# Peptides against a protein of PDB entry 6TME, part 103

Target 1, 324 residues: chain A of PDB entry 6TME
Amino acid sequence: NRLKRAYIALQAWKKAFYSDPFNTAANWVGPDVCSYKGVFCAPALDDPSVLVVAGIDLNHADIAGYLPPELGLLTDVALFHVNSNRFCGVIPKSLSKLTLMYEFDVSNNRFVGPFPTVALSWPSLKFLDIRYNDFEGKLPPEIFDKDLDAIFLNNNRFESTIPETIGKSTASVVTFAHNKFSGCIPKTIGQMKNLNEIVFIGNNLSGCLPNEIGSLNNVTVFDASSNGFVGSLPSTLSGLANVEQMDFSYNKFTGFVTDNICKLPKLSNFTFSYNFFNGEAQSCVPGSSQEKQFDDTSNCLQNRPNQKSAKECLPVVSRPVDCS
Target 2, 324 residues: chain A of PDB entry 6TME as posed
Amino acid sequence: NRLKRAYIALQAWKKAFYSDPFNTAANWVGPDVCSYKGVFCAPALDDPSVLVVAGIDLNHADIFGYLPPELGLLTDVALFHVNSNRFCGVIPKSLSKLTLMYEFDVSNNRFVGPFPTVALSWPSLKFLDIRYNDFEGKLPPEIFDKDLDAIFLNNNRFESTIPETIGKSTASVVTFAHNKFSGCIPKTIGQMKNLNEIVFIGNNLSGCLPNEIGSLNNVTVFDASSNGFVGSLPSTLSGLANVEQMDFSYNKFTGFVTDNICKLPKLSNFTFSYNFFNGEAQSCVPGSSQEKQFDDTSNCLQNRPNQKSAKECLPVVSRPVDCS

## One batch from the design tools (peptide; made by RFdiffusion4, then SolubleMPNN)

Design b2_p14_8_s3 (from b2_p14_8, 5 letters changed)
Fold by OpenDDE base, seed 5:
Structure b2_p14_8_s3 (fold): chain B 324 residues (1-324), chain A 14 residues (1-14)
Amino acid sequence: as target 1 above (324 residues)
Amino acid sequence: SSLPSLVYSPFPSP
């Protein structure tokens, strides 16, 4: 009996709660698991006459605890939303039995350990949100081989380089922000045909931006702020026909910010502050447009307010990194 | 679906 297995799983989970401030699991009593708060039942896909646990939604429950291995008995779960809790430990490998997993949101918890590779075992996974945890180590390249619509990795402890497989991703949204990623952005990034939003904020990324970024025709948000990027902005950025929000602030960029970038047709906000740019086109000047917001603060620009001193600029500007 | 039609925040939705 599928509901009997679900009962075992849910009771094991209730026992794994250290704190339930909102008494979310107070009604988790008895065999009628479909009445449990945050448990959603539906007819099974393989047998409509059988009722199964199809979803869990415990978002914002502030529950402290861990995920016990018995959760692997929830074999019909397609939606697992447990964000904004205080769950700790690792994601159980037993969740590999949840072959219908479609949306997995464990964001804003206290999960630790390496990337939850069990997520790679789910053939139908479309949404993966593991942000705001303590996941560590390298990102498995195989994550981008999956047909995901969204990949949220931000605010973790991930290290190493971004996998070259990123170009295989079909995701519209990818977040790397606030990790410890290092190295260059892979040139394969330009192959992300469905990409709308990508954020690299607050990593240890370095090197030159790849020219292939300019191939991201559907990108509306591109944020590479707070990294160690060097060199000039790629001239190919003029190809970002749909970019609305662009941020390159808090890097080590040099060179000239061109008209071709600042006149992008959909550009609403372009922040390139806290770099070492030594020139900008008139179209890039803050206040030059009513439709576009620019920030050129703390660069090496002449005749602009709030710029770096000549002492700070000269050592960097005089030795520009050649990205060619 | 948990996928919004709007710009995704890097922060959890409130």
Scores: peptide ipSAE 0.021, ipTM 0.686, DockQ to the pose 0.072
Fold by OpenDDE base, seed 4:
Structure b2_p14_8_s3 (fold): chain B 324 residues (1-324), chain A 14 residues (1-14)
Amino acid sequence: as target 1 above (324 residues)
Amino acid sequence: SSLPSLVYSPFPSP
């Protein structure tokens, strides 16, 4: 009996709660699991006459606890939303039995350990949100082989390089922000044909930007701020026909910011502050356009306000990194 | 089911 298995799972989970400030699980009593707060039942996909637990929504419940292995008994769950809680520990490997998993949101919790590789076992997964946790170690390359629409990894402890498999991703939104990723952005990034938004903010990424970024014709948001990128901006960025928001601030970029970047047809905000740019086109100057906003603060620009001193600029500008 | 249009947010998903 599927509902009996769900009852066992949900009672084990209730027992794994250390704190339930809103008494969310107060009605988690008795065999009628479909009446439980945050538990949603639907007709089973394989048998419409059978009612199953199809979804969990415990978002914003501030529950402290852990995910017990008995959650693997929730084999009909397609939606698992438990964001903004205080769940700790690891994602149970027993969740591999949830073969219908479509949306998995464990964001804003206290999960630890390596990337939850159980997410790779779900054949139908479209939405993965694990942001605002303490996940650590390497990102598995296989994450980008999955047909995901969204991948939220930001605000974790992930380290090492971004996998080259990123180019295989079908995701429209990918966030790497506020981790410990290092190395270069893979050249394969230009193959992300469905990409609309990508965020690299606040990592240890370095090297030159790959020219292949200019192939991201569907990108509306590109944020690479607060990293260690060097060299000039690729001239191929003129290919970003749909970019609206672009941020390269807080890096070590040098060279000239060109007209072909600042005149991008959909560009609304372009921030390139806190770098070592030594020139900009007139079209890049803040206030040069009514429809576009630019920030050129704290560069090595001549005749612009709020620039770095010659003492700060000279050591970097005199030693430009060749990205060719 | 189809996912709604996704927009990046620095905050947790609602």
Scores: peptide ipSAE 0.021, ipTM 0.691, DockQ to the pose 0.066
Fold by OpenDDE base, seed 2:
Structure b2_p14_8_s3 (fold): chain B 324 residues (1-324), chain A 14 residues (1-14)
Amino acid sequence: as target 1 above (324 residues)
Amino acid sequence: SSLPSLVYSPFPSP
């Protein structure tokens, strides 16, 4: 009986709670698991006469505890939303039995260890949110071979390079922000056909921006701030016909910020502060447009306020990195 | 369920 297996799983999970400040699991008593708070039942996909546990929603419950291996008995679960809790430990490998998993949200918890490779075993997964945890190590290249609509990885401890497989991703939104990613952005990024938003904020990324970024014609948000990028902005950025928010602040960029970038037709906010740019077009000057906001603070620009000293600029500007 | 075509905040909703 599927509901009997669900009962075993849910009672094991209740036993794994260290704290339930809102008494969310107070009614988790008896065999009627479909009456449990945060447990949702539906007709099974293979037999509509059989009722199964199809979803878990424990969002914002502030529950402290861990995920026990018995959760692998919830084989009919397609939605698993447990964000904004205090769950710790690792994601159980037994969750590989949840072959219907469609949306997996464990964000804003205390999970540790490597990337939860069990997520790669789910053939129908469309939404993956693991942000605001303590996941560490390398991002597996296979994550971008998945037919995911959104990939949230931000605010973790991931290290190493961004995989070249990123170009295979069908995701509209990808966040890498606030990790320890290093190396260059892969040239394959230009192959991300469905990309709307990509965020690299606050990593150890370096090198030149690839010219292939200019092929991202559907991107509305591109944030590469707070990294170690060098060289000039690619001239191909003039191809970003739908970009609205663009941030290159807090890097080591040099050269001239061109008119073709600042006149992008959908651009509403362009931040290029805290770099070593030595010139900008008149269209890039803050206050030059009523429709566009610019920030050129703390560069090497002549006749602009709040710029770096000549002592800070000269060593960098006199030795521009050639990205050709 | 269709993911909404909304701008996604990198922060969890409070």
Scores: peptide ipSAE 0.021, ipTM 0.675, DockQ to the pose 0.065
Fold by OpenDDE base, seed 1:
Structure b2_p14_8_s3 (fold): chain B 324 residues (1-324), chain A 14 residues (1-14)
Amino acid sequence: as target 1 above (324 residues)
Amino acid sequence: SSLPSLVYSPFPSP
């Protein structure tokens, strides 16, 4: 009986709670698991006469505990939302049995260890949110081979380079922010045909921006701030026809910020502060437009306020990185 | 009972 297996799983999970401040699991008593707070039942996909546990929603429950291996008995779960808790440990490998997994949100917890490779085993996964945890190590290239709509990786401990497979991603939203990613942004990024939002904030990324970024026609948000990027902004950024929010602040960029970038038709905010830009077009000047906001603070610009000293600028500006 | 809906946000609410 599927509900009997669910009962075993949910009771094992209740026993794995160290703290339940809101008494969320107080009614997790008896065999009627469909009455449990945060447990959602639906007719099984393979047999509509059978009721199964199809979803878990324990969002914002502040529960401390871990995920026991018995959760692998929840074989009919398609939605697993447990964000904003204090769950710790690793994601159980037994969750590979949850072959219907569609939305997996474990964000804002205390999970540790490597990337939860069990997520790669779910054939129907569309939404992956593992942000605000302590996941570490390399991002598996295979994550981008999956047909995901959203990939939230931000605020973790991921290291190494961004996989070249990123170009295969069908995701509209991808967040890398606040990790330890290093190396260059892959040139394959331009192949992300469905990309609307991508954030690289606060990593150790470096090198030149690939020209292929300009192929991201559907991008509305592009944030590469707080990295180690060098060289000039690619002229191909003029191709970002739908970009609304663009941030290159807190990098080591040099050269001239061109009119073609600052006049992007949908551009609302463009922040390029805290770099080593030595010139900007008039259209890039803060206050030059009522429709666009610019920040050129702390560059090497002439006749602009709040710029770096000549002493800080000269060593960098005199040695431009050739990105050609 | 209705299943939870997908919520897209760059930041989870604490």
Scores: peptide ipSAE 0.027, ipTM 0.709, DockQ to the pose 0.065

Design b2_p14_8_s4 (from b2_p14_8, 6 letters changed)
Fold by OpenDDE base, seed 2:
Parts: C-alpha cells; structure tokens; sequence
Structure b2_p14_8_s4 (fold): chain B 324 residues (1-324), chain A 14 residues (1-14)
C-alpha cells in the first residue's frame, strides 16, 4: 500500500522535527496523508486508479529538524520543495528510491557534508536548488552530465576546481557564487549550448579568462566579479551578442578595455571596477552612453577619477600577465 | 508541476 508507506515516512519526519513555529505539521495525524498540510497527492503514473503522494511543499515553514531515512518510502514524489527552513544534517541516501524526482529544492537550510550525490541518481531531475547551505568539498563532475535546466550552488562551502564537464551542461542558469572554488575556468565553458546566465561571484578563481567564453552566444548575464583573475580581457568577448549584464570587478585584470566589448549590442551594464586596467576606449567611459552603464572605478586609468595610486599600479601594470 | 521561468537570483525563492 503506497499511502501506508507515505504515512510511515511522514510520521517519521514529524518525529524528526525539533521546532515547528507555524504548527505546519499540526494536522499530520491519522492515515489520510493527502489531507496533511504541504502534502500533495495525485493519481499514480503507472496506475491512475491509485492515489499517491506526488509532492511535498514546506517552503518558508521555519521548521528545525533533519531528514530521516524513512523519507525513502515516498517513492512517488516528483516535487520536493522544503526551502527556507532550518533542516540540518545530510540528505539521506535512501532518497535514491525517489526515481520520479523532477524538482528538488532544499535551499536556505542548514544542510552539511559533501555534495548530495543522491541527486545524481535521479534519472528525471530537471531542477536542483541546494543554495544557501553548508555543503562542502568537491563538486562532482557528473552534475554536468545531468539534463538539468538550472543548477543553483551559490552560498555554500564548495572547493576545488570547476569540473571540465561543465561544457556538457544543458542548463540555462548556473550559479557558483559565494563558494571556495579555485583554479581556472575550463575552456570547455564555450560548449554550454543553452547557457543564459552564469555567475562566479566571490570565489578563489584565478588565471586568464578562456577565449572560449566568446562562444556563449546566448548568455545574457556573465558575472566573474570578486575573484583572482589576471591578464587582459579576451578579444573574443566581442562575440557575446546577447550579453546584457557583465561584471569583472574586484579582480587583477590588466591591459586595455576595448570598444569592441563596450559596444556590444545588448550590453546594459558593464562593471570592470577594482582591477588594474591601464586604458579604456572612449565607448567604455561612464556617461559616454545613455543606454549603457559603465563603472571604471579603482583601476590604473589616466585622467579618470577614483583610480588607484601609481604606487599600487606600477608593480602590477609593469608586469602584465601573458595569456597567450 | 511545470517549471517556472528561470531567472537568476542570489536569494532564496519566495
């Protein structure tokens, strides 16, 4: 009996709550699990005459607790949304039994440990949101072999390099922001066919930007701010025909910001502040366009306000990194 | 359920 298994799972989960400030699980009593707040039933895909638990939505419930292994009995769940709670511990390996999982949102919780590799076992997963947790260690390369529409990893403790498999991703949105990622952006990034938005903000990424970024024809948002990138901006960035928001601020970039970048046809905001650029085209100057916003603050530019001192600039500008 | 339109937000979804 599928609903009896769901009852066992949900009662085990209720027992795993340390705090339920809004009494969300107050009505989680008795065998009628389809009446439980935040539990959604639907006809089973394999037998329309059988009612099953198809979804969980406990978003914004502020529940403190953990995910017990008995949640693996919810084998018909395709939607699992539990964001903005205080759930702690690890994602149970028993969730591998949820083979219909399509949308998994555990964002804004207190989850810890390595990347939840159980998510890689779900064959139909399209949406993965694990942001705003304490997940740590290496990102599994296999995440980018999944047919995901969105990958939200931001505000965690992930470290090591970005996997080279990123080029296989079919995701339109990928966020790496506010982690501990290091090394270079892989050259395979240019193979991301469906990419619209990618964010690297606030990591320990370094090296030169790969020329292959210029192959991202559909990208509308590219943010690489607050890293350790060096060298000149790739000339191939002139190929970003759809970029609207571009941020390279708070890096160690050098060289000249060209008009081919600043004249990109859909560019609305381009921030390249807090670098070591020693020149810019007139089209890159803040106030040069009514349609485009630029920020050139805290570079090594001549005849511009709010620039770095010669003492700060000379050691860096005199030793440009060759990215060839 | 259908996936909503995907727009990047650094904040948790409401």
Amino acid sequence: as target 1 above (324 residues)
Amino acid sequence: SSLPELVYSPFPKP
Scores: peptide ipSAE 0.024, ipTM 0.701, DockQ to the pose 0.067
Fold by OpenDDE base, seed 5:
Structure b2_p14_8_s4 (fold): chain B 324 residues (1-324), chain A 14 residues (1-14)
Amino acid sequence: as target 1 above (324 residues)
Amino acid sequence: SSLPELVYSPFPKP
């Protein structure tokens, strides 16, 4: 009986709670698991006459605890939303039995260990949110071989390079922000044909921006702020026909911010502050447009307010990194 | 749940 297995799983999970401030699991008593708060039942896909646990939603429950291996008995779960809790430990490998997993949101918890490779075992996974945890180590390249619509990795402890397999991703949204990713953005990024939003904020990324970024015709948000990027902005950025939000602030960029970038047709906000740019086109000047916001603060620009001193600029501007 | 067509903030919604 599927509901009996679900009962075993949910009772094991209730026992794994250290704190339930909102008494969310107070009604998790008895065999009627479909009445449990945050448990959603539906007819089974293989047998519509059988009721199964199809979803879990414990978002914002502030529950402290861990995920016990018995959760692998929830074999019919397609939606697992447990964000904004205090769950700790690792994602159980037993969740590999949840072959219908479609949306997995464990964001804003206290999960630790390596990337939860069990997520790679789910053939139908479309949404992966593991942000705001303590996941560490390398991002598996295979994550981008998944047909995911969204990949949220931000605010973790991920290290190493971004996999070159990123170009295979069909995701519209990818966040890397606030990790410890290092190295260059892979040139394969330009192959992300469905990409709308990509965020690299606050990593240890370095090198030149790849020219292939300019192939991201559908990107609306491109944020590479708070990294170690060097060189000039690629001239191919003029190809970002749909970019609305672009942030390159808090890097080590040099050179000239071109008219072709600042005149991008959908550009609403372009922040390039806290770099070493030594010139900008008139179209890039803050206040030059009513429709566009620019921030040129703390660069090496002449006759602009709030710029770096000549002493700060000269050592960097005189030694531009060639990205050719 | 449907993925919102809205811009995804890397930050939790307040």
Scores: peptide ipSAE 0.021, ipTM 0.667, DockQ to the pose 0.064
Fold by OpenDDE base, seed 4:
Structure b2_p14_8_s4 (fold): chain B 324 residues (1-324), chain A 14 residues (1-14)
Amino acid sequence: as target 1 above (324 residues)
Amino acid sequence: SSLPELVYSPFPKP
């Protein structure tokens, strides 16, 4: 019986709670698991006459505990939302049995260990949110071979390079922010045909921006701030016909910020502060447009306020990185 | 009871 397996799983999970401040699991008693708070039942896809546990929603429950291996008995779960808790440990490999997994949100917890490779085993996964945890190590390249709509990786301990497989991703939203990613952005990024929002904030990324970024014609948000990027902005950024929010602040960029970038038709906010730009077009000057907001603070610009000293600028500006 | 919906947010809601 599917509900009997679910009962075993949910009772094992209740036993794995160290703290339940809101008494969320107080009614997790007896065989009627469909009455449990945060447990959602639906007719099974293979037999509409059979009721199964189809979803878990324990968002914002502040529960401390871990995920026991018995959760692998929840084989009909398609939605697993447990964000904003204090769950710790690793994601159980037994969750590979949850072959209907569609949305997996374990964000804002205390999970540790490597990337939860069990997520790669779910053939129907569309939404992956593992942000605000302590996941570490390399991002598996295979994550971008999956037909995901959203990938939230931000605020973890991921290291190494961004996989070149990123170009295969069908995701509209991808966040890398506040990790320890290093190396260059892969040139394959331009192949992300469905990309709307990508965030690289606060990593150890370096090198030149790839010209292929300009192929991201559907991107509305592009944030590469707080990294170690060098060289000039690619002229191909003029191809970002739908970009609304663009941030290159807190890098080591040099050269001239062009009209072709600042006149992008949908551009609302463009932040390029805290770099080493030595010139900007008149269209990039803060206050030059009523429809666009610019920030050019702390560059090497002439006749602009709040710029770096000549002493700070000269060592960098005099040694431009050739990105050709 | 309705199933949870997709939430696209860059940050967890406080």
Scores: peptide ipSAE 0.027, ipTM 0.712, DockQ to the pose 0.066; fails the geometry check
Fold by OpenDDE base, seed 1:
Structure b2_p14_8_s4 (fold): chain B 324 residues (1-324), chain A 14 residues (1-14)
Amino acid sequence: as target 1 above (324 residues)
Amino acid sequence: SSLPELVYSPFPKP
C-alpha cells in the first residue's frame, strides 16, 4: 500500500523533528496522511484509482530537524517544498527512489555536505532550489546536462570553477551568487539559449569576461558584481538586446565603457561602479537618460564625482589587462 | 487538496 509507506515515512520524519514551533505536524496522527498539514495527495499517474502522496509543502514552518532515510518511501512525491525551515544534515540518498521529483526546494535551511548528487538521479526534475544552505565543494558538471528550468545555488559554500557544461543548460534562471566559485566564466556560457537571469554576485571569479556573453540575447538580468574580473568589458555585450538589469560593480575592470553597451535598447539599470574604468561614453553618464539608471561611482573617470584617487588608479590603469 | 504552486524568486527573504 503506497499510503502505508507514506505513513511510515511521515511518522519517521515527525520523529526527526527537534522543534515544530507552529505545531505543523500536530495533526500528523493516524493512517490518513492525506489530511496531514502540508501533505498533498493526488491520483497516482500509473493508476488514477489509487491515491498517493504527490506533494509536500512545509515552507516557512521554522521546523528544526533532519531528513530521515525513510523519506525514500515517498516514491510518488513530485513536489517537495520545505524552504525556510531549520532542517540540518545531508539530503538522504534514499530520495533517489522519488523518481517523479519535479520541484525540489530545500532552500533556506541548514543542510551541509557536498552537492546533493541524489538530485541528479531524478529524471524529471525541472526546478532545483538549494540556495541559502551550507552545501560545499565542487559543483557537479552534470547539473547542467539536466533539463532544468531553474537552478538556484546561491548562498552556499560551493568552491572550484564553474563547469564548462553550463553552456548545455536549458535553465532560464541560474544563481551562483554568494559562494566561493573561482576561475573564469566559461566561454560556453553563450550557448545558454533559454537564459533570462544569471547572477554571479559575491564569488571569487576572475579573469576576463568571455566575449560569448554577448550571445545571451534572451538575458534580462546579468549580474557579475563583487568578483575579481579584470580587463575591458567585451564589445560583444552590445548583443544583449533584452538586458534590463546589468551589474559589473565591485570588480577590477579597466578601459572604456562604450555607447554600444549603455545604449542597449531595454537597459534599465547599469551599474559599473567600484572598478577602474578610465573613460565612459556620454550615454553612460548618470542622469544622461530618463529611462536608464547608471552608476559610475568609484572608478578612474575624469571629470566625474566620487572617483578613486590618482594614487589608487595609476597602478591599475597603467597596466591594463589585455583580454585579446 | 491541490498541489502547491511553484513560487520562486532569485533572492528569497530569510
Scores: peptide ipSAE 0.033, ipTM 0.741, DockQ to the pose 0.051

